# Ledger of designs, part 58: peptides against a protein of PDB entry 4U39

Target 1, 302 residues: chain A of PDB entry 4U39
Amino acid sequence: SIKVIGVGGGGNNAVNRMIENEVQGVEYIAVNTDAQALNLSKAEVKMQIGAKLTRGLGAGANPEVGKKAAEESKEQIEEALKGADMVFVTAGMGGGTGTGAAPVIAQIAKDLGALTVGVVTRPFTFEGRKRQLQAAGGISAMKEAVDTLIVIPNDRILEIVDKNTPMLEAFREADNVLRQGVQGISDLIATPGLINLDFADVKTIMSNKGSALMGIGIATGENRAAEAAKKAISSPLLEAAIDGAQGVLMNITGGTNLSLYEVQEAADIVASASDQDVNMIFGSVINENLKDEIVVTVIATG

## One batch from the design tools (peptide; aimed at target 1 L188 N257)

Design b2_p24_7_s4 (made by RFdiffusion4, then SolubleMPNN; from b2_p24_7 with R3K M6L A16K S17Q S21D E24R)
Fold by OpenDDE base, seed 4:
Structure b2_p24_7_s4 (fold): chain B 302 residues (1-302), chain A 24 residues (1-24)
Amino acid sequence: as target 1 above (302 residues)
Amino acid sequence: LDKSLLTENLVLVGTKQEVLDALR
């Protein structure tokens, strides 16, 4: 089974976005120290952590409170994660609950023998230096607790949105990028394909790989597949080129008009940008909600 | 190259060359 855990406010907003976009084949768990915020989650499983420590009033933007809250609720987290083959831990770094609790939850998942993938954001620079410093500590702790860690630098999202984009929409785009990171991997595993992906192959590519980079490309029109693939490999979200990666995961998602030719064209572009000896997982997914749009997600590991 | 529409999801695993060969 695949479980997605949203931790704190940012992680739970991302989980809500996943549910709204009908991401299939995963179980959703919402974790928070704030009981009122947790009640707004769309997840079937809702877990309040640190009830004694916080009394449901949240972590007060303190990562140490978030950490202690997860430690207080360890047995409850273990029971919720039991029997998972794969666990996604998603959070916005820089806050109290997400920054402190996400590494503890990730370590619990890893200790249970699940393939543990972190998908987290760095705060925007405008959120202030304190949030950036807290996020750096949380990201360091996540890197030790997960098999693969995807870090989304929110400041790079400002390069792909309009300059007049309201602050609230920039946060929504961060939630959408978190969704795309989880969905880009989960669709490869959870969606029945013509070729059964052995979960062993996913483990080989993602186990103990440390930090990963993610690129996203979206396009429409006659050259949409090639354009989306080129945008993905040159994405501002990529802090480095993919040509040094030991593993590449590629997902191409399109509507009912997605052709094998378009899939091949996109794969050739991503493969040409990758190392000769790269291990690759490739998936194509049909989403009936997509019209003339193609989305290419590339995750570079190692 | 078959310009046929994909009717099902496709998942491929392997080396770069194995994946590209499977798409041809």
Scores: peptide ipSAE 0.335, ipTM 0.822, DockQ to the pose 0.881
OpenDDE base, seeds 1, 2, 3, 5: peptide ipSAE 0.339, 0.324, 0.333, 0.314; ipTM 0.827, 0.819, 0.824, 0.813; seed 1 fails the geometry check

Design b2_p24_8 (made by RFdiffusion4)
Pose (drawn by RFdiffusion4):
Structure b2_p24_8 (pose): chain A 294 residues (1-190, 197-206, 209-302), chain P 24 residues (1-24)
Amino acid sequence: SIKVIGVGGGGNNAVNRMIENEVQGVEYIAVNTDAQALNLSKAEVKMQIGAKLTRGLGAGANPEVGKKAAEESKEQIEEALKGADMVFVTAGMGGGTGTGAAPVIAQIAKDLGALTVGVVTRPFTFEGRKRQLQAAGGISAMKEAVDTLIVIPNDRILEIVDKNTPMLEAFREADNVLRQGVQGISDLIALDFADVKTIMKGSALMGIGIATGENRAAEAAKKAISSPLLEAAIDGAQGVLMNITGGTNLSLYEVQEAADIVASASDQDVNMIFGSVINENLKDEIVVTVIATG
Amino acid sequence: DELATDHVQVYENGELVKEYHAES
């Protein structure tokens, strides 16, 4: 019983993307102060929060509103989260709802005893000072409210995509990366949560590599461990979760080769949760999701 | 090469302590 909660617009898209990618084994909850944006969520459960406060008009990039909105809906949320063994709280930081509400929601989930993993994106630098400041204040709050917070620096999306990809696509990739963050774990739980729990505090950074071809598992792993999303050296990690996903042509040769690359870059006595998952919708593509904690 | 199946491995202190496999 793992629940992925998209909070605010940032999470709304990630949840949508997860659903779009048919990520299995999770119950999705899209939470928003913005009734209009919420009605775009492909989530079966659409929770409008702060209905009294925001009247479906959203938080206006005011985290305080997203927070008061979440606090207002404190009871509605617990109801939705009860029974969750694990709650992914996915949101865009820098907003109102995502920045405000996610900590309230993730804290509720944490109090509910669920393994609360918050997976958020720090706003692109170009989103400006307000976005940066609010997320920083927000990311700071997400850390106090989750067991593990995987923070995806959107600015690093720009290093990854072609220098000329339009902004719209840059935001879109951030959504996918958020989805890639949650799927990278949720695909490994579809197992004693104390295992993943022992891997889940402090902040967490993740990396992703996608490759195709003859030497792809290594290409993907190398790209994953060196990826711009992954800002710090993995040898600094106390725990590492690795996810290898490929087509039905995923061989153990490829799997271990990528595992060896990720492993050699990690500490030797590192705790590790490693999985490889077959995605029939993949052909020659292989995706390594690496999440380091420490 | 042998083909992979869905699995999760748990390592503690760099040693494999648990392994889980997907069931059909």

Design b2_p24_8_s1 (made by RFdiffusion4, then SolubleMPNN; from b2_p24_8, 10 letters changed)
Fold by OpenDDE base, seed 2:
Structure b2_p24_8_s1 (fold): chain B 302 residues (1-302), chain A 24 residues (1-24)
Amino acid sequence: as target 1 above (302 residues)
Amino acid sequence: MEKAVNSVWVYRNGKLVKEYYAEP
């Protein structure tokens, strides 16, 4: 089974976005120290952590409180994660609960033998230096606790969205990018396509790889596959070029009109931008909602 | 029980190649 755990406010917003977009083949768990915020989750499983420590009032933007809250609730987390083959831990780094609890939850998943993938955001620069410093500590702890850590720099989302995008919409876009990171992997396993991957294939690429970068490209029209692939490899979300990556996981998602030729064309572009010795795997997904759009997601590991 | 042979599409040397592996 695949489990997605949203940790704290940002993680739970991302999980809500996943549920709203009907991401299939995954179980959703919402984790928070704030009981009121947790009640707003759409997840079937809702877990309040650190009930004794915080009394449901949240972590007060302190990562140490988030950490201790997860430690207090370790047995409950273990039971919720039991039997998972894969665990996604999603959080917005820089806050109290997400930053502190996500590494603890990830370590519990890893200790249970699940393929553990972190999908986290760095805070926007405008959220202030304190959040950036807390996020750096949380990201460092996540690296040790996961098999692969996808880090999304929120400031790079501002390069993709309109310059007049309101702050609240920028946060919604961050939640959407977190969704795309999880869905781009989970759909390869759980959703039928022209080219299906199994869990063993994904495990080979993602096990003990450390940090990963994600690129996304979307296009329409006659050259949509090539354009989407070019956008993915040049994505502002890629803090570095993919040419140094040891592994590449590629998802080519399209509507019912997606062709094997388009999948191959997109794969050829990504492979040509990658190292010759790169271990590249790719899958295709059919999403009837995309109609004429192609979405290419590239995850570069190593 | 015949070990389920899984297949993956991989990009090798500029070509899409279907690789087959037996589940352990």
Scores: peptide ipSAE 0.027, ipTM 0.413, DockQ to the pose 0.134
OpenDDE base, seeds 1, 3, 4, 5: peptide ipSAE 0.026, 0.015, 0.021, 0.026; ipTM 0.292, 0.345, 0.422, 0.417; seed 3 fails the geometry check

Design b2_p24_8_s2 (made by RFdiffusion4, then SolubleMPNN; from b2_p24_8, 10 letters changed)
Fold by OpenDDE base, seed 1:
Structure b2_p24_8_s2 (fold): chain B 302 residues (1-302), chain A 24 residues (1-24)
Amino acid sequence: as target 1 above (302 residues)
Amino acid sequence: MELAKNHVVVYRNGKKVKEYYAKE
């Protein structure tokens, strides 16, 4: 089974976005210290952590409170994650609950023997230096606790949105990018009707790989597949080129008009931009909601 | 033009080693 655990406000917003976009084949778990925020989650499983410590009032933007809250609730977290083959831990780094609890939850998942993938954001620079410093500490702790850590630099989202984009929309885009990171991987594994991808192949690419980078490309029109692939490998979200990556996960998602030629064209572009000896998994997914749009997600590991 | 289905391809060491198709 695949479990997605959203930790704190940002993680739970991302989980809500995943549920709204009907990401299939995953179980959703919402974790928060704030009981009121947790009640707004769309996840089937909702877990309040640190009930004794916080009394449901949240972590007060203190990562140490988030950490202690997860430690207090370790047994409940273990029970919720038990039997998962893969666990996605998603959070917005820089806050109290997400920053502190996500590494603890990730470690619990890893200790249970799940392939543990972190998908987290760095805060925007405008959120202030304190959040950046807290995020850096949380990301460091996540690197030790996960098999693969996808870090989304929120400031790079500002390069792909309109300059006049309201701050609230930039946060929504960050939630969407978190969704794309989880979905890009989960769709390769859990898409209905696929012959079971050998989970060992996923483990080969993702186990003990440390930090990963994610690129996204979206395009429409006659050359949409090639354009989307080129945008993905040159995405502002990529802090480096994928040419040195030992592992690549690629998802191409299109509407019902997605052709085999388009899939192959996109795959060839990404493969050509990758290491010659790359371990790559690419998949095509049909999403009726995309109509004429193609979305290419690239995750580079190693 | 042949339409794409749910499809996964695995490369190891730059070589295609496995291919998975949606069951018809």
Scores: peptide ipSAE 0.432, ipTM 0.885, DockQ to the pose 0.874
OpenDDE base, seeds 2, 3, 4, 5: peptide ipSAE 0.408, 0.294, 0.306, 0.340; ipTM 0.878, 0.801, 0.810, 0.836

Design b2_p24_8_s3 (made by RFdiffusion4, then SolubleMPNN; from b2_p24_8, 11 letters changed)
Fold by OpenDDE base, seed 2:
Structure b2_p24_8_s3 (fold): chain B 302 residues (1-302), chain A 24 residues (1-24)
Amino acid sequence: as target 1 above (302 residues)
Amino acid sequence: MELAKNHVVVYKNGKEVKRYYAKE
């Protein structure tokens, strides 16, 4: 089974966005220290952590409170994650609960033997230096606790959105990018009607890989597959080029008119931008809501 | 032109080793 655990406010917003977009084949768990915020989760499983420590009032933007809250609730987290083959831990770094609890939850998942993938955001620079410093500590702790860590630099989202995008929309886009990171992987594994991938092949690409980069490309028109692939490998969300990446997960999503040629063309572009000996999993997903649009998501590891 | 179906391809060492198609 695949479990997605949203940790704190940002993680739970991302989980809500995943549920709203009908990301299939995954179980959703919402974790928070704030009981009121947790009640707004759309997840089937809701877990309040650190009830004794915080009394449901949240972590007060203190990562140490988030950490201690997860430690207090360790047995409950273990029971909720038990039997998962794969666990996505999603959080907005820089806050109290997400930053502190996500590494603890990730370690619990890893200790249970699940393939543990972190999908987290760095705060925007405008959220201030304190959040950036807290996020750096949380990301460092996540890196040690996961098999693969996808870090989304929120400031790079500002390069792909309109300059006039309101702050609230920038946060919604961050939640959407978190969704795309999880969905880009989960669709490859859990797409209904697909023959179960040998989970060993996913483990080969994602197990003990450390930091991963994510790129997204969207295009329309006659060369849409090639353009989307090129945009994905040159995405502002990539902190570095994917040249020399030893592991790649690629999702190509298109409408009912998506051709096998387009899928192969996109895959060849991504493979050619990677190491010669790349271990790659690519999948095509048909989304009837996409007309002439192709979306390529690339996750590069190694 | 052959339309794409939900499918997954696995490359190891730059070579295709497996291809999975959605069950009809």
Scores: peptide ipSAE 0.340, ipTM 0.857, DockQ to the pose 0.886
OpenDDE base, seeds 1, 3, 4, 5: peptide ipSAE 0.030, 0.028, 0.007, 0.305; ipTM 0.400, 0.451, 0.356, 0.747; seed 3 fails the geometry check

Design b2_p24_8_s4 (made by RFdiffusion4, then SolubleMPNN; from b2_p24_8, 12 letters changed)
Fold by OpenDDE base, seed 1:
Structure b2_p24_8_s4 (fold): chain B 302 residues (1-302), chain A 24 residues (1-24)
Amino acid sequence: as target 1 above (302 residues)
Amino acid sequence: MELAENHVVVYKDGKEVKRYYAQP
């Protein structure tokens, strides 16, 4: 089974976006110290942690409160994660609950023997230095607690959105990028496509790989597969070139008109941009909601 | 019995389904 745990406000917003986009084959768990925010979660399972510490009012942007809240709740988190083969831990780093609790939850998942994948954001620079410093500490702790940590640099989202994009929409896009990171992996296992991967394939690429980067490309038209692949490997979200990656996981998602030729064309482009010795796996997914769009997601590990 | 002030509340379908109290 695949479980997705949203931790704190940003993680729960991402989980809500996943549910809204009908990400299939996963169980959703929302974790928060803020009871009011937790009530707004669309997740089937909601866990309020740190009730004594926070009185349900949240962690006050203090990661130590988030950490203690998760540590106090270890047994309940273990129970909620029991039997998962794979666990996604998603959070917005820089906040109290997400930054502090996500590493603890990730470690619990890993200790249970699940393939544990972190999908987290770095805060925007405009959120201030304090959040950046807190995020750096949380990311460091996550790296030790997961098999793979996908880090989304929110500042790079500003390069893919209109310059006039309101701040609220930039946060919404960050939630969407977190969704894409989880879905880009989970769909390879849970959603049938033209080329299916099993859990063992994904585990081979993601086990004990440490930090990862994600690129996304979307295109339409006659050359949509090639264009989407080129956009993915040149994505602003890739803080480093894909040619330095030791492992590449690629998802090629299209509508019902996705062809094997398009899948191969996209895969060849990503392979050609990668190191010759890279361990690359790719899968295809059919998503009827994409109509004429192709979405290429690339996860670069190592 | 002082209710262990540390508790986890589990909600399902918008309803509280389980409350765990931290053992002292």
Scores: peptide ipSAE 0.253, ipTM 0.721, DockQ to the pose 0.012
OpenDDE base, seeds 2, 3, 4, 5: peptide ipSAE 0.007, 0.046, 0.048, 0.047; ipTM 0.266, 0.596, 0.603, 0.604

## One batch from the design tools (peptide; aimed at target 1 S284)

Design b2_p25_1 (made by RFdiffusion4)
Pose (drawn by RFdiffusion4):
Structure b2_p25_1 (pose): chain A 294 residues (1-190, 197-206, 209-302), chain P 25 residues (1-25)
Amino acid sequence: SIKVIGVGGGGNNAVNRMIENEVQGVEYIAVNTDAQALNLSKAEVKMQIGAKLTRGLGAGANPEVGKKAAEESKEQIEEALKGADMVFVTAGMGGGTGTGAAPVIAQIAKDLGALTVGVVTRPFTFEGRKRQLQAAGGISAMKEAVDTLIVIPNDRILEIVDKNTPMLEAFREADNVLRQGVQGISDLIALDFADVKTIMKGSALMGIGIATGENRAAEAAKKAISSPLLEAAIDGAQGVLMNITGGTNLSLYEVQEAADIVASASDQDVNMIFGSVINENLKDEIVVTVIATG
Amino acid sequence: TTTTTKTYTGENDKTTATVTVKTTT
């Protein structure tokens, strides 16, 4: 019983993307103060929060509103989250709802005893001062409210995509990366949560590599461990979760080769949750999702 | 240091997964 909660617009897209990618084994909850944007969520459960406060008009990039909105809907949220063994709280930080509400929601989930993993994007630098400041204040709050907070620095999306990809695609990739963050874990729980719990505090950074071809598992792992999303050296990690996903042509040669690359870059005595998952919709593509905690 | 490893497998109509958990104390 793992629930992925998209909070605000940032999470709304990630949840959509997850659903679009047919990520299995999770119950999705899209939570928004913005009734219009919420109605775009492909989530079966659409929770409008702050209906009294925002009247479906959203938080206006005011985290305080997203917060008060979440606090207003404190009871509606717990009801939706009760029974969750694990709650992914996925949101865009810098906004109002995502920045405000996610900590309220993730804290509720944490109090509910669920393994609360918040997976959020820090706004692109270009989103400006307000976005940066509010997320920072927001990311700071997400850390106090989750067991593990995987923070995806959107600015690093720009290092990954072609220098000329339009902004719209840059935001879109941030959504996918957020989806890639949650799927990277949720695919490994579809298992004693104390295992993943022992891996889940402090902040967390993740990396992703995608590769195709003859030497792809290594190419993917190398790209994953060195990825711009992954800002710090993995040897600094106390715990590492690795996810290897490929087509039905995923061989153990490829799997361990990538595991060896991720492992050698991690501390020897590191705790590790490692999985490889077959995605029939993949052909020659392989995706290594690496999440380091410490 | 004591290192233990647990391995889990799962398969369904669309997904096959192997999860290994390494724990060092």

Design b2_p25_1_s1 (made by RFdiffusion4, then SolubleMPNN; from b2_p25_1, 13 letters changed)
Fold by OpenDDE base, seed 4:
Structure b2_p25_1_s1 (fold): chain B 302 residues (1-302), chain A 25 residues (1-25)
Amino acid sequence: as target 1 above (302 residues)
Amino acid sequence: LVRTVKVYEFENEKRKITVTVTTVT
């Protein structure tokens, strides 16, 4: 089974976005120290952590409170994650709960023998230096606790949205990018597509790889596959070129009109941009909601 | 639901690419 655990406000917003976009084949778990915020989750499983420590009032933007809250609730987290083959831990770094609890939850998932993937955001620079420093500490702790850690730099989201995009929409786009990171992997395993990967192949690429970068490309029209692939490998979300990556996981998602030629063309472009010795796996997924769109997601590890 | 798995091997100038196409009909 695949479990997606949203940790704190940002992680729970991302989980809500995943549910709203009908991401299939995954179980959703919402975790928070704030009981009122947790009640707004659409997840089937809702877990309040650190009830004794916080009394449901949240972590007060303190990562140490988030950490201790997860430690207090360890047995409950273990029971919720039990039997998962794969666990996605999603959080917005820089806050109290997400920053402190997500590494503890990830370690619990890993200790249970699940393939543990972190999908987290760095805060926007405008959220202030304190959040950036807290996020850096949380990301460091996540890197030790997961098999693969996808880090999404929120400042790079500002390069993919219109400059006049309201702040609230920029946060929604961050939730959407978190969704795309989880869905880009989960669909390869859980969704019947043109090219299904074995969970063993995904496990080989993602186990103990440390930090990963994600690129996304979306295109329409006659050259949509090539354009989407080119956009993915040049995505602003990629803080580095993929040519140095030791592993590449690629998802090619299209509508019912997705051709094998388009899949090949997209895969060849990503392959050509990757290191010659890279272990590249790719999957293809059919999503009827995309109609004429192709979405290419690239996850570069190493 | 019949799952048909087709494996396609493509060779480009740099590497051999294996494409596993699973068609569910």
Scores: peptide ipSAE 0.018, ipTM 0.493, DockQ to the pose 0.066
OpenDDE base, seeds 1, 2, 3, 5: peptide ipSAE 0.016, 0.016, 0.017, 0.021; ipTM 0.445, 0.442, 0.422, 0.520; seeds 1, 5 fail the geometry check

Design b2_p25_1_s2 (made by RFdiffusion4, then SolubleMPNN; from b2_p25_1, 13 letters changed)
Fold by OpenDDE base, seed 2:
Structure b2_p25_1_s2 (fold): chain B 302 residues (1-302), chain A 25 residues (1-25)
Amino acid sequence: as target 1 above (302 residues)
Amino acid sequence: VTRTVKVYEYEDEKRKITVTVTTVT
């Protein structure tokens, strides 16, 4: 089974966005220290952590409170994650609960023997230096606790969206990018497509790889596959080029008109941008909602 | 649901690419 655990406010918003977009074949778990925020979750499983420590009032933007809250609730987290083959831990770094609890939850998942993937955001620069410093500590702790850590730099989202985009919409786009990171992997395993990957292939690429980079490209028209692939490998979300990556996981998602030629063309572009000795695996997913769009997700590991 | 997994190895003068194709019917 695949489990997606949203941790704190940002993680829970991302999980809500995943549920709203009908990401299939995964179980959703919402974790928070704030009981009121947790009630707004659409996840089937809702877990309040640190009930004794926080009394449901949240972590007060303190990562140490988030950490202790997860430690207090360790047995409950273990029970909720038990039997998962893969666990996605999603959180917005820089806050209290997400920053502190996500590494603890990830370690619990890893200790249970699940392939543990972190999909987290760095805060926007405008959220202030304190959040950036807290996020850096949380990301460092996540890197030790996961098999693969995808870090989304929120400031790079501002390069994709209009400059006039309201702050609230920039946060929604961060939630959407978190969704795309989880869905880009989970669909390869859980969603029937033209080219599915087995869990063993995904495990080979993602096990003990540490930090990963994610690129996303979307395109339409006659050259949509090539354009989407080019956008993915040049994505602002990539903090570095993928040319040094030891492993690449590629998802090519299209409508019912997605051709094998388009899949091959996109794969060739990504492979050409990767190291000569890259272990590249790719899957193709059919999403009837995309119609004429192709979405290419590239996850570079190593 | 039948899953067919095909692994293709492409080796050219410059690169080795492993392609795993799983068809679900």
Scores: peptide ipSAE 0.033, ipTM 0.494, DockQ to the pose 0.067
OpenDDE base, seeds 1, 3, 4, 5: peptide ipSAE 0.028, 0.008, 0.016, 0.021; ipTM 0.480, 0.357, 0.398, 0.393; seed 3 fails the geometry check

Design b2_p25_1_s3 (made by RFdiffusion4, then SolubleMPNN; from b2_p25_1, 12 letters changed)
Fold by OpenDDE base, seed 5:
Structure b2_p25_1_s3 (fold): chain B 302 residues (1-302), chain A 25 residues (1-25)
Amino acid sequence: as target 1 above (302 residues)
Amino acid sequence: LTKTTKVYEHEDEKRRITVTVTTVT
């Protein structure tokens, strides 16, 4: 089974976005220290952590409270994650609960023998230096606790969205990018396509790889596969070029008209931009909602 | 499940791209 655990406010917003977009083949768990915020989750499983410590009043933007809250609730987290083959831990770094609890939850998942993937955001620069510093500490702790850690730099989202985009929409886009990161991997396993990956293939690329970069490209038209692939490898979300990546996981998602030729064309472009000795695995997913769009998601590891 | 590993050798002799294609047939 695949489980997605949203940790804290940002993680729970991302989980809500995943549920709203009908991401299939995954079980959703919402975790928070704030009981009121947790009640707004759409997840089937809702877990309040640190009830004794916080009394449901949240972590007060303190990562140490988030950490201790997860430690207090360890047995409950273990039971919720039990039997998962893969666990996605999603959080907005820089807050109290997400920053502190996500590494603890990730370690619990890893100790249970699940392939543990972190998909987390760095805060926007405008959220202030304190959040950036807290996020850096949380990301460091996540890197040790996961098999693969995808870090989304929220400031790079500002390069994708219009300059006039309201702050609230920029946060919604961050939630959407978190969704795309989870879905881009989960669909390769859970959703039948033209080219399916088994869970063993995904494990080969993602097990004990540490930090990963994610690029996303979307295109339409006759050259949509090539354009989407080019956009993915040049995505602002990539903090570095993929040319040094030892492993690449690629998802090519299209409508019912997605051809094997388009899949091959996209794969060749990503491969050409990767290291000479790259282990690339790619899957294709059919999403009837995309119609004429192709979405290429690239996850570079190593 | 026929796992067809297509190794695409790019024409430049130096790039071994191992593409693992799992086709569910």
Scores: peptide ipSAE 0.040, ipTM 0.497, DockQ to the pose 0.090
OpenDDE base, seeds 1, 2, 3, 4: peptide ipSAE 0.033, 0.015, 0.027, 0.008; ipTM 0.444, 0.389, 0.421, 0.375

